# Peptides against a protein of PDB entry 4LZF, part 89

Target 1, 155 residues: chain A of PDB entry 4LZF
Amino acid sequence: GGRLVVFPNGTRKELSADGQTVKVMFFNGDVKHTMPDQRVIYYYAEAQTTHITYPDGMEVLQFPNNQTEKHFPDGRKEITFPDQTVKTLHPDGREESVLTDGTIIQLNPDGSKVIQFNTGQREIHTADFKRREYPDGTVKTVYSDGRQETQYPTG

## One batch from the design tools (peptide; made by RFdiffusion4, then SolubleMPNN)

Design b2_p16_8_s4 (from b2_p16_8, 7 letters changed)
Fold by OpenDDE base, seed 5:
Structure b2_p16_8_s4 (fold): chain B 155 residues (1-155), chain A 16 residues (1-16)
Amino acid sequence: as target 1 above (155 residues)
Amino acid sequence: SRSDEFKALPVEEEPE
């Protein structure tokens, strides 16, 4: 059978019969689960936050406002906001946001920004210009000097 | 990210 240990400080430790699952209920209300797959699940009672640590170095944070963060072993982070926007932070400094309407916003390490609209339009922001690409192949560019250029589709 | 602001540490287990 399982084993229950009650410590003098009020912490309780439950061990499964096979010893592969351990549940520690700390005196402060925190809970630690060690699972057979060696993942560790921490619940922070005060913060109402769940933190899962995987053996490969993957981490998952679940916040009480429904925000979820995944921390990948390669240093990438994926944040799912309460509104279901997903933001990916890459180790190279690139950021990508996927909005619920399907719009994708990319921030590049060079400071450029690319917006892929759900309409199929694309907008590129650089230090030198703002460019709008349309599904019909039309491209409109507004340069930092105020010059405007329209490129019409060939065909 | 919100994780960067989250600094709560787990409580240590009492040794058996």
Scores: peptide ipSAE 0.042, ipTM 0.712, DockQ to the pose 0.620
Fold by OpenDDE base, seed 2:
Structure b2_p16_8_s4 (fold): chain B 155 residues (1-155), chain A 16 residues (1-16)
Amino acid sequence: as target 1 above (155 residues)
Amino acid sequence: SRSDEFKALPVEEEPE
């Protein structure tokens, strides 16, 4: 059968019969689960936050406001916000946000920004200009000096 | 990320 150990400080440790599952209930309300697949699930009672660590170095954080963060072994982070927007932080400094409507917002390491709208329009922001590209091939550019240019689709 | 703000250390287990 399983085993229950009760420590003098009030911490409790439950072991499965095979020893593959361990549950520690700390005196402060924290809970640690070690699973047969060697993942560790830690619940921080004060912060109401769940932290899962995997043997490959993957980490998952679940916050009480329904934000979830995935920390990949390669240094990439994926944040799912409460509104279900997904933001990816790449090790090279690139950031990508995918909105629930399918709009994609990219922040590049050079400081440029690209918005791919769900309508097929694209907006490009650089230090020198803002450019809007339309599905029909029309391109509108507003330069930093205030000049505006419209390029019409060549038939 | 909010993980950068979250600095909680696991509580140590007592020895069996």
Scores: peptide ipSAE 0.043, ipTM 0.704, DockQ to the pose 0.611
Fold by OpenDDE base, seed 4:
Structure b2_p16_8_s4 (fold): chain B 155 residues (1-155), chain A 16 residues (1-16)
Amino acid sequence: as target 1 above (155 residues)
Amino acid sequence: SRSDEFKALPVEEEPE
């Protein structure tokens, strides 16, 4: 059978009969599960946050506001916000947000920004200009000096 | 990332 160890401080440790599952219930309400797949599930009672660590170095955080964060072994982070926007943080400093409407917002390490709208329009932001690209090939550029340029599709 | 806002210090397990 399984084992239950009760410590003087009130912490409890449950071991499965096969020894593959360990559950520690800490005196502060925190809970730690070690699973057969070697993932560790830690629940922080005060923060109401779940932290899962995987043997490959993957980490998953679940917050009480329904935000979820995945921390990949390669250093990439994926944040699912409560509104279901998904933001990916790349190790190179690139950020990508996918909105629920299908809009994609990319922040590049050089400070440039690209917005791919669900309409098929794209907007590019640089230090020097904002550029709007339309599906028909029209391109509108607003430069930092206030100059505007429109390029029409070659048709 | 909001991970640092919510992480408490892990409670140490007593040795068996």
Scores: peptide ipSAE 0.041, ipTM 0.711, DockQ to the pose 0.644
Fold by OpenDDE base, seed 3:
Structure b2_p16_8_s4 (fold): chain B 155 residues (1-155), chain A 16 residues (1-16)
Amino acid sequence: as target 1 above (155 residues)
Amino acid sequence: SRSDEFKALPVEEEPE
């Protein structure tokens, strides 16, 4: 059989018969599970948040508003928002958001922004200009000085 | 990220 330890503070520790699973029920309502695969599952009762840590350094956070965050061992973070937008934060400082309509928004470390629309149009934002690229090859640029330029696909 | 808002220290279990 398993073992149950009850501490004076009200915390309870349950050990499986094989000793491979440990469940700690803290006096504050928090719960910690240590699993046979060495993952640790924390449930924080007040925050209603689940935090899973893996032996390789992977972390998964599940928030009560249905936001999920994955923290990869390489430092990358992937955030799934309640609206199902997925944002990836790269270790190099690049950020990418994939919207539910397939639009991709990229924020680069240099401060430039690229929007790839689901229509095939692309918009590029830099310190010097905003540029719209159209599928037909037309390119419209608005410079920071207010100058506008249109490049046509035939010329 | 929202994880930055969640810095609660885990409660320590009493030693056996």
Scores: peptide ipSAE 0.041, ipTM 0.705, DockQ to the pose 0.617

## One batch from the design tools (peptide; made by RFdiffusion4, then SolubleMPNN)

Design b2_p17_3_s1 (from b2_p17_3, 8 letters changed)
Fold by OpenDDE base, seed 3:
Structure b2_p17_3_s1 (fold): chain B 155 residues (1-155), chain A 17 residues (1-17)
Amino acid sequence: as target 1 above (155 residues)
Amino acid sequence: VTEEELRQREAENEAAL
């Protein structure tokens, strides 16, 4: 049979008969489940937050506002916001946000920003200029000194 | 609530076992 341990502080520890599942119910309402697949599921009762730790080092946080954070073993973090925008933080410092309309916003380690619009237009921001690229091949550049340049497509 | 606060709470709970 299973085993129940009751601690003086009111914490309870339940062990399955096979020893593969452990459930700890802490005195403050928090709950920790250790599963047969070695996942650890921790529930913070006051914060209403779930933290899942996988044996490969993957971690998942689920917040009460419907935000989800994934922490990958390679150091990458992926945040799914309540509006379903997905932001990825890469180990090299690059950040990428994918909006629900398909727009992609990239922040590069060099400080540049690239926006790939769902219309096929692309906007590049650097210290020296903002550039808009159009699907027809037109390119408009506004330089930091106030100069503007338009490059027209060939044809 | 910060992740650090959550981790601290977990550590305190585990230390009481």
Scores: peptide ipSAE 0.330, ipTM 0.883, DockQ to the pose 0.902
Fold by OpenDDE base, seed 1:
Structure b2_p17_3_s1 (fold): chain B 155 residues (1-155), chain A 17 residues (1-17)
Amino acid sequence: as target 1 above (155 residues)
Amino acid sequence: VTEEELRQREAENEAAL
């Protein structure tokens, strides 16, 4: 059969008969559940937050506001916001946000920004200019000095 | 609440076993 251990502080530890499942109910209401697949599910009672750790080093945080954060073994983080925007933070400092309308916003480590619109237009922001690329091949650049340049597609 | 605070709370709970 299973085993129940009760600690002096009120923490309880339940072990399944096969020893593959362990449930610790801490005195403060937190719960740690070790599953047969070696996944560990920790529930923070006060914060109402769930933290899942996987054997491969993957971690998942689920917050009470419906935000989910995935921490990958390679150092990448993926945040799904309550509005279903997905933000990826890369180890090199690059950030990418995918909006619900399909717009992609990329922030580069050098401070440049690229917006890929769902219309096929792309906007590039650097320290020196803002550039808009259109699907027809037209490119409009506004430089920091106020100069504007339009490059027309060659037909 | 920060992730660090949550990890600290977990560590304290584990230390109390």
Scores: peptide ipSAE 0.326, ipTM 0.881, DockQ to the pose 0.935
Fold by OpenDDE base, seed 5:
Structure b2_p17_3_s1 (fold): chain B 155 residues (1-155), chain A 17 residues (1-17)
Amino acid sequence: as target 1 above (155 residues)
Amino acid sequence: VTEEELRQREAENEAAL
């Protein structure tokens, strides 16, 4: 059968009969579940946060504000915000946010920023210029020195 | 609460076993 271990501090450890499930109820209200699939689910009682670790090294954090963070084994992080915006942080320092309207905001390691609007327009920010690209091929650039240039589509 | 604080709490709980 299953086993129950009670520690002097009040922590309780429940083991299933098959040994595939372990539940630890810590004295401070935290709970740790080790599942048959080797997933470990830790609940932090005070923070009301759930932390899931997977055998492949993936981690998932679920916060009480409805934010979810995924930590991938490759070092990438994916944050789903309460508003359902998804932000990906790449190991190289690149960040991408996908808004619910389909707009994509990219922050590059070189400090440049690219916004791909849901309208098909694209805006590029660099140290030297701010550029707007339009679906028709028109490109408007405002340079850091105040110069402005419009490139009209060919054809 | 930081992730590090959470990890520390978990470590302390585990050390009590």
Scores: peptide ipSAE 0.326, ipTM 0.881, DockQ to the pose 0.902
Fold by OpenDDE base, seed 2:
Structure b2_p17_3_s1 (fold): chain B 155 residues (1-155), chain A 17 residues (1-17)
Amino acid sequence: as target 1 above (155 residues)
Amino acid sequence: VTEEELRQREAENEAAL
């Protein structure tokens, strides 16, 4: 059978008969579950937050406000916000947000910004210009010196 | 609550075993 250990502080440790599952119920209400697949599920009772760690180094945080964070072994982080926006932070400093309407916002390490609108328009912000690309191939550029240029579709 | 605070709480709980 399984084994139950009760500590003086009130913490309880339950071990399955096969020893593959361990459940620790801490005195403060926190719970740690070690699973046969080596996944560790920690529940923070006061914060109502779940933290899952995987043997490959993947981590998942689930917050009570319905925010979820995934921390990948390569250093990438993916945040699903309560509004269902998904933000990815890359190890190189690039950030990408995917909005629920399909708009994609990219922040690049050099400070440039790219917005891919759900309309098919694309806007590029750099130190030197702001550029709007239209689905028909028209491109409008406003340079930092105030110059404006329109490139019309080819064909 | 920060992730560091959660990690600290976990560490304290583990240390109490």
Scores: peptide ipSAE 0.319, ipTM 0.879, DockQ to the pose 0.910

Design b2_p17_3_s2 (from b2_p17_3, 7 letters changed)
Fold by OpenDDE base, seed 2:
Structure b2_p17_3_s2 (fold): chain B 155 residues (1-155), chain A 17 residues (1-17)
Amino acid sequence: as target 1 above (155 residues)
Amino acid sequence: VTEEELKARLAENEEAL
């Protein structure tokens, strides 16, 4: 059968009969649950936070405010905010935010920014210019020196 | 609460076993 170990501090350890599931209930209300698939589920009682670690190195954090964070083995981090915005942090320093309206905001390591609007317009920010691209093919560029250029669609 | 603080708390919990 299963085994229950009770420690002097009040921590309890439950082992399944097959030994594949281990549940540790710490004296402070925290819980560590080791599953047969080798994922480990941590529950931090005071923080009301769930942390899942996977054998491939993936980690998932679930916060009480409904924020979820995924930490990928490649160093990528994906944050789902309470408002359902999804932000991806790449190992190269690139950041991408997907808003609920479908707008995508990209921040590049060089400081450039690209906004893909849900309207099909795109805005590109660099050190040298700000550019707006329209669905009809019109492109308006404002350079840092104040020069403006409009490129009309080739009909 | 930072992830580091959570990991530290876990380490303390595990040392108490």
Scores: peptide ipSAE 0.170, ipTM 0.814, DockQ to the pose 0.872
Fold by OpenDDE base, seed 4:
Structure b2_p17_3_s2 (fold): chain B 155 residues (1-155), chain A 17 residues (1-17)
Amino acid sequence: as target 1 above (155 residues)
Amino acid sequence: VTEEELKARLAENEEAL
């Protein structure tokens, strides 16, 4: 059968009969659950936060505000915000946000920003200009000096 | 609450075993 260990501080440790599942219920209400697949589920009672660690190095944080963070073994982080925006942080410093309307916002390591609108329009922000690309091939550029340029599609 | 605060709390919990 399983085992129950009760510590003097009130912490309880439950071991399954096969020894593959271990549940530690800490005196403060926190829980550590080691699963047969070697994932470890931490529940922080005061913070109401769940932290799952996987044997491959994947980590998942679930916050009480419905924010979820995934930490991938490659160093990528994926944050799902309460509004369901998904932000990906890449190891190279690139950030991508996918909004619920389908808009994609990319922040590049060089400080440039690209917005892919759900309309098919694209806006590129650099230190030198803001550029709007339209689906018809029209490109409007506003330079940092206030100069404006419009490039019309050929045809 | 930061992840670091959570990790610190976990360490305290583990020390109590």
Scores: peptide ipSAE 0.178, ipTM 0.820, DockQ to the pose 0.845
Fold by OpenDDE base, seed 3:
Structure b2_p17_3_s2 (fold): chain B 155 residues (1-155), chain A 17 residues (1-17)
Amino acid sequence: as target 1 above (155 residues)
Amino acid sequence: VTEEELKARLAENEEAL
């Protein structure tokens, strides 16, 4: 049969008969549940937050505001915000945000920023300029010195 | 609530076992 251990502080530990499932109910209402697949589910009662750890090193955090964070074994993090924007933080320092309208915002390790608009326009920010590229091939550049240039498509 | 705060809370819980 299963076992129940009750600690002096009120914490309870339940072990399944097969020993594959362990549920710890802490005195403060927090719960740690170890599953047969070796994932561990933590529930923090006060924070109303769920934290799942997987044997491969994957971690998932679910916050009460509907934010979800995934921590991948390769060091990548993926944050789904309440508005359903998805932000990816890469190990190389690159950050990418995908908005619900399909706009992609990229922050590069060199400090440059690229916005790919859902209209097909692209905006590039560097230390030296801000550039807008249009689908027709027109390119408008505003340089850091205040100079502005427009390149028109050929054809 | 930060991840660090959650980890600290877990550590406190597990010290009692």
Scores: peptide ipSAE 0.177, ipTM 0.819, DockQ to the pose 0.822
Fold by OpenDDE base, seed 1:
Structure b2_p17_3_s2 (fold): chain B 155 residues (1-155), chain A 17 residues (1-17)
Amino acid sequence: as target 1 above (155 residues)
Amino acid sequence: VTEEELKARLAENEEAL
C-alpha cells in the first residue's frame, strides 16, 4: 500500500504503493510531485507558478500571467509571453522574437538587429547604418554620417 | 517572482523535511 508521512511542521509526504509517485505538500502550500517518468512538478502556491523539471535537463516555468518559459538542456530559452510573442534566447547570445503578425526580430551578438516584416520587407540595423530592403529589390540605406543611398533593382 | 527566488523557496522547503 501507499504511505503517508506527516511531519511536525505540517508538511505531508504521500508515497504511492509502487513507489513511483511521491507528492510532498509543504507547510506553506507549495507542492512537489515526482512522477513515474522522473519529471518533477513544483507548484509555488504564493507565486501561483508551476515549475517542471525533466530528466534530460529541460525545465518549464508557467507563470500566473500566462507566460511560459522553456529552458532547454543546450542552454536555449524560449519565452512565450502573454501576448503570444515567442522569444528565443540562444547560447551564442542571439535573440529572436516572433510576433503574432509574423514579424521576426533578431538581435545579434555583435549588436546588429534584423527585422523581417510580414510584408517581406527587411530592416537591418548596424553601428554604421540602417538599411531597408524591399520585395522589389530596392534598398534604402541611411548611414551614421547622414548620407542616404537608394539602390534600385536592375530591371 | 524570479526563478532564483523560487529555487531559494524550494531549498527552504526541502530543509524542513
Scores: peptide ipSAE 0.173, ipTM 0.816, DockQ to the pose 0.871

Design b2_p17_3_s3 (from b2_p17_3, 8 letters changed)
Fold by OpenDDE base, seed 4:
Structure b2_p17_3_s3 (fold): chain B 155 residues (1-155), chain A 17 residues (1-17)
Amino acid sequence: as target 1 above (155 residues)
Amino acid sequence: MTREELLEREAANLAAL
């Protein structure tokens, strides 16, 4: 059969008969489950947050506001916000946000920003200019000095 | 709570066993 260990502080540890599942119910309401697949599920009672740790190093945090954070073994972090925007933080410092409307916002380590609109237009922001690229090949650039240029498609 | 705070809480709970 299974085993129950009760600690002096009130923490309880339940072990399955096969020893593959361990449930620790901490005195403060936190719960730790170790699963047969070596996944660890920790529930923080006060924060109402679930933290899942996988044997490959993957981590998933689920917050009470429905925000989810995934920490990948490669160092990438993926945040799903309550509004369902997905933001990916890359190890190289690049950030990418995918909005629910399909707009993609990229923040580059050099400080530049690229917005890929759901319309197919792209906007590039640098220290020197803001550039709008249109699907037809038109490119409009507004430079930091206020100068504006339009490049027309070849046709 | 931040991830770090959560991990600290977990560590404290485990240390108290």
Scores: peptide ipSAE 0.487, ipTM 0.925, DockQ to the pose 0.918
Fold by OpenDDE base, seed 2:
Structure b2_p17_3_s3 (fold): chain B 155 residues (1-155), chain A 17 residues (1-17)
Amino acid sequence: as target 1 above (155 residues)
Amino acid sequence: MTREELLEREAANLAAL
């Protein structure tokens, strides 16, 4: 049979008969499940947040506003916002956002920004210029000094 | 709550055992 341990503070610990599943119900309403696959599921009652820790070091946080955060062992973080935008933060400081319409926004550690629009247009922002690339091959550049250049497609 | 605050809460709960 399983075991039930009741602590003086009101915390309860339930162990399965095989000892592979452990459920701790803390006095403050938090709950910790340790599963046979070594996954740990922690529920924070006050924050209404679920935290899953995997044996490989992966972590998943689920917030009450429907935001989900994944913390990868390599230091990468992936945030799914309530609007279903997905933002990835890389260990090198690069950030990428994928919007629901397919637009991709990249922020680079040097401060440059690249937007890949769902129309096939791309916009590049640097300290020196803002550049728009069009699907037909036209490229329009506005430089920091105010100069504007248009590069027409070949053909 | 931040991730750090959540982890601190968990740690406190475990330490009270």
Scores: peptide ipSAE 0.480, ipTM 0.923, DockQ to the pose 0.915
Fold by OpenDDE base, seed 1:
Structure b2_p17_3_s3 (fold): chain B 155 residues (1-155), chain A 17 residues (1-17)
Amino acid sequence: as target 1 above (155 residues)
Amino acid sequence: MTREELLEREAANLAAL
């Protein structure tokens, strides 16, 4: 059979008979599972949060408000918010949010912003201008000095 | 709790064994 170890502080450690599963029940209610596939599942009792670590360095945090955070080995972080918006933070400082309607909002390290609307329109924000690109090829630019420019499609 | 705070809690629990 398996083994049970009871520590003086009240922590309990259960080992499976095959040695492939380890369950630690800490004195404060936290639980750590080491699985045969080398995943580690940690439950923080007070925070009601689950933290899964994978052998490749991937981490998944599941919060009680239904938010999920994924930490990738390459340094990328992906947050799924309770409203199902997905925000990705890239190692280079770029941020991308995908809204439930398919709109994509990109924040670039230089401070510029790009919005790709679900209609096919795109809006670009820089220090110098706001630009709207339309599916028909029309481009409208409003510059910081108040100048406006319209570029019409060919034809 | 932040990720860092959670990891600190885990580390403390492991150190207490």
Scores: peptide ipSAE 0.487, ipTM 0.925, DockQ to the pose 0.912
Fold by OpenDDE base, seed 5:
Structure b2_p17_3_s3 (fold): chain B 155 residues (1-155), chain A 17 residues (1-17)
Amino acid sequence: as target 1 above (155 residues)
Amino acid sequence: MTREELLEREAANLAAL
């Protein structure tokens, strides 16, 4: 049989007969469930948030607003927003957002921005210029000094 | 609550055992 431990503060700890599963029901309504595969599922009652930790260091947070956050062992973070936009934050400071329409927005550590539109157009923003690349190969650049350049496709 | 606040809450709960 399993074992039940009741603590003075009202917290209860249930251990399975094989010792592979541990469920702690805290006095404040939080629940910690340690599984045989060593993942830990923690439920924060007040926040209505589920937090899963994996043996490899992976963490998954599920918030009541339907936002999900994944924290990877390498320091990368992936946020799925309620609108289903997915934002990835890389350890090097790069950020990437994938919108539901297929548009991809990349923010680079140097401050540059790249937008890959769902139309196939690409826009690059730097301190020195804004550049639009078109599917036909045309590239239009507007420099910070007001100069404009058009590179026409070859073919 | 932030992730940090959640972790602090968990830590407090565990420390109270």
Scores: peptide ipSAE 0.483, ipTM 0.924, DockQ to the pose 0.908

Design b2_p17_3_s4 (from b2_p17_3, 10 letters changed)
Fold by OpenDDE base, seed 1:
Structure b2_p17_3_s4 (fold): chain B 155 residues (1-155), chain A 17 residues (1-17)
Amino acid sequence: as target 1 above (155 residues)
Amino acid sequence: MTEEELKKRLEENEKEL
C-alpha cells in the first residue's frame, strides 16, 4: 500500500503504492506533487501560484491574475499576460510582443524597436530616426535632427 | 510574490523534511 508520513511540524508526505507519486503537503498549505512523468507541481497556497517543472528543464508558472509564464530549456521565456498579450523574451535579448489585434512589437538588443501593425503598416524606431512604412510603398522618416523625409512609391 | 520569493519559500519548506 501507500505510505503516509506525518512530521512534527504538521507537514504530511504521501507516497503512492507504486512509488511513482509523491505528494508533500507542507504545514503552511503549500503542496509539492511529484508525478509519474517526473514533472513536479508546486502550489503556493498564500500566493495561489502553481509552478510546474518538467524533466526537460521547462517550467510553467501560473499566477492568480491569469498570467502564465513558460521558461523553455533554451532560455526563452514566454509570458501570456491577463489581457492575452503574448511576450517572448529570447536569449539574445530580443523581445517580441504579440497583441490580441495581431500587432507585433519587437524590441531588439541594439535598442531599436519595430512595430508591425495589423494594417500592414510598419514603424521602425532607432536612435537616429522614427520611420513609418505604408502598404502603398510610402515611407515617412522623422530624423533625430528634426528633418523629415517622405519617400513616395514608385509607380 | 516574486519567483525568487516562491523559490525561497520552497527551500524553507523543504528544510522541514
Scores: peptide ipSAE 0.174, ipTM 0.812, DockQ to the pose 0.831
Fold by OpenDDE base, seed 3:
Structure b2_p17_3_s4 (fold): chain B 155 residues (1-155), chain A 17 residues (1-17)
Amino acid sequence: as target 1 above (155 residues)
Amino acid sequence: MTEEELKKRLEENEKEL
């Protein structure tokens, strides 16, 4: 059968009969649950935060404000904010945000920014210009020197 | 709590196991 170990400080350790599941209920209300698939689920009672670690190095944090963070083994981080915006931070320094309206915002390591609007328009910001691309193929560019250029669609 | 504080808390929890 299973085992229950009770420590002098009040911590309780429950082991399944097969030893594949271990639940530690710490004296302070924190819980550590080791699963048969080798996931470890930590619950921090004071912070009301759940932290799941996976054998491959993946980590998932669930915060009491409904924010979720995924930490991938490759160094990528994905944050789902309470408003359901999803932000991805890439190891190369690129950041991407997907808004609930379908707008995508990309921040590049060189400082450039690309906004893909839900209307199909695209805006590109660089050190040298701001450019707006329209679905019909029209492109409007305002350069840092004040020059303005309109490129009309072919047709 | 910061991630560092959470890690420290876990270490203290496991000290007597």
Scores: peptide ipSAE 0.174, ipTM 0.813, DockQ to the pose 0.767
Fold by OpenDDE base, seed 2:
Structure b2_p17_3_s4 (fold): chain B 155 residues (1-155), chain A 17 residues (1-17)
Amino acid sequence: as target 1 above (155 residues)
Amino acid sequence: MTEEELKKRLEENEKEL
């Protein structure tokens, strides 16, 4: 059968009969579940936060404001904000935000920025220029010195 | 709470297990 251990501090540990499931109810209201698949689900009562750890090293944090963070074994982090914007932090320092309207914002390690608008326009920001690319093939560049260049589509 | 604070809380909870 299962076992229940009650500690002097009020913490309770429940073991399944097969020993594959462990539930710890801490004295402070926190709860830890160890599952047969070796996933560990921890609930922090005061923070109302759920933390899931997977055997492969993946971690998932769920915050009370509906923010979710995924920590991948490769060091990538994915943050889903309450507004459903998804921000990915890459190990190389690149950041990507996908907005709910389909706009994608990329921040590169070199400080450059690329915005892919839902309209099909793209804007590129570098140290030397800002460039707007239009769906018709028009490209407008504003250089840091104030010079402007327009490249028209051929045809 | 930060992730580090949560981790520390977990470690504190598990000291007596």
Scores: peptide ipSAE 0.173, ipTM 0.807, DockQ to the pose 0.837
Fold by OpenDDE base, seed 4:
Structure b2_p17_3_s4 (fold): chain B 155 residues (1-155), chain A 17 residues (1-17)
Amino acid sequence: as target 1 above (155 residues)
Amino acid sequence: MTEEELKKRLEENEKEL
């Protein structure tokens, strides 16, 4: 059979008969559940947050505001915001946000920014310019010095 | 609560086991 250990502080530890499942119910309402697959599910009662850790180093955080964070073993972090925007932070410092409308925002380690609009327009931000690329091939550039350039499509 | 605060809380909880 399983085992139940009750600590003086009110924490309870439940062990399965095979010892592969361990559930700790802390005195403060937190719960730690170790599963046979070695994933650990921790629930923080006050924060109403669930934290899942996997043996490969994957971590998942679920917040009460419906935000979810995934921490990948490679160092990548994926945040799903309450509005369902997905932001990916890459180990190289690149950040990518995918909006619900299909707009993609990329922040590059060099400080440049690329916005791929759902309309097919693309906007590129660098230290030197902002550039808007249109689906028809028109490109408008506003340089940091205030100069503006329009390149018209060929064809 | 920040992730760091949550981690600290976990560490505190586990010290009593």
Scores: peptide ipSAE 0.179, ipTM 0.812, DockQ to the pose 0.889

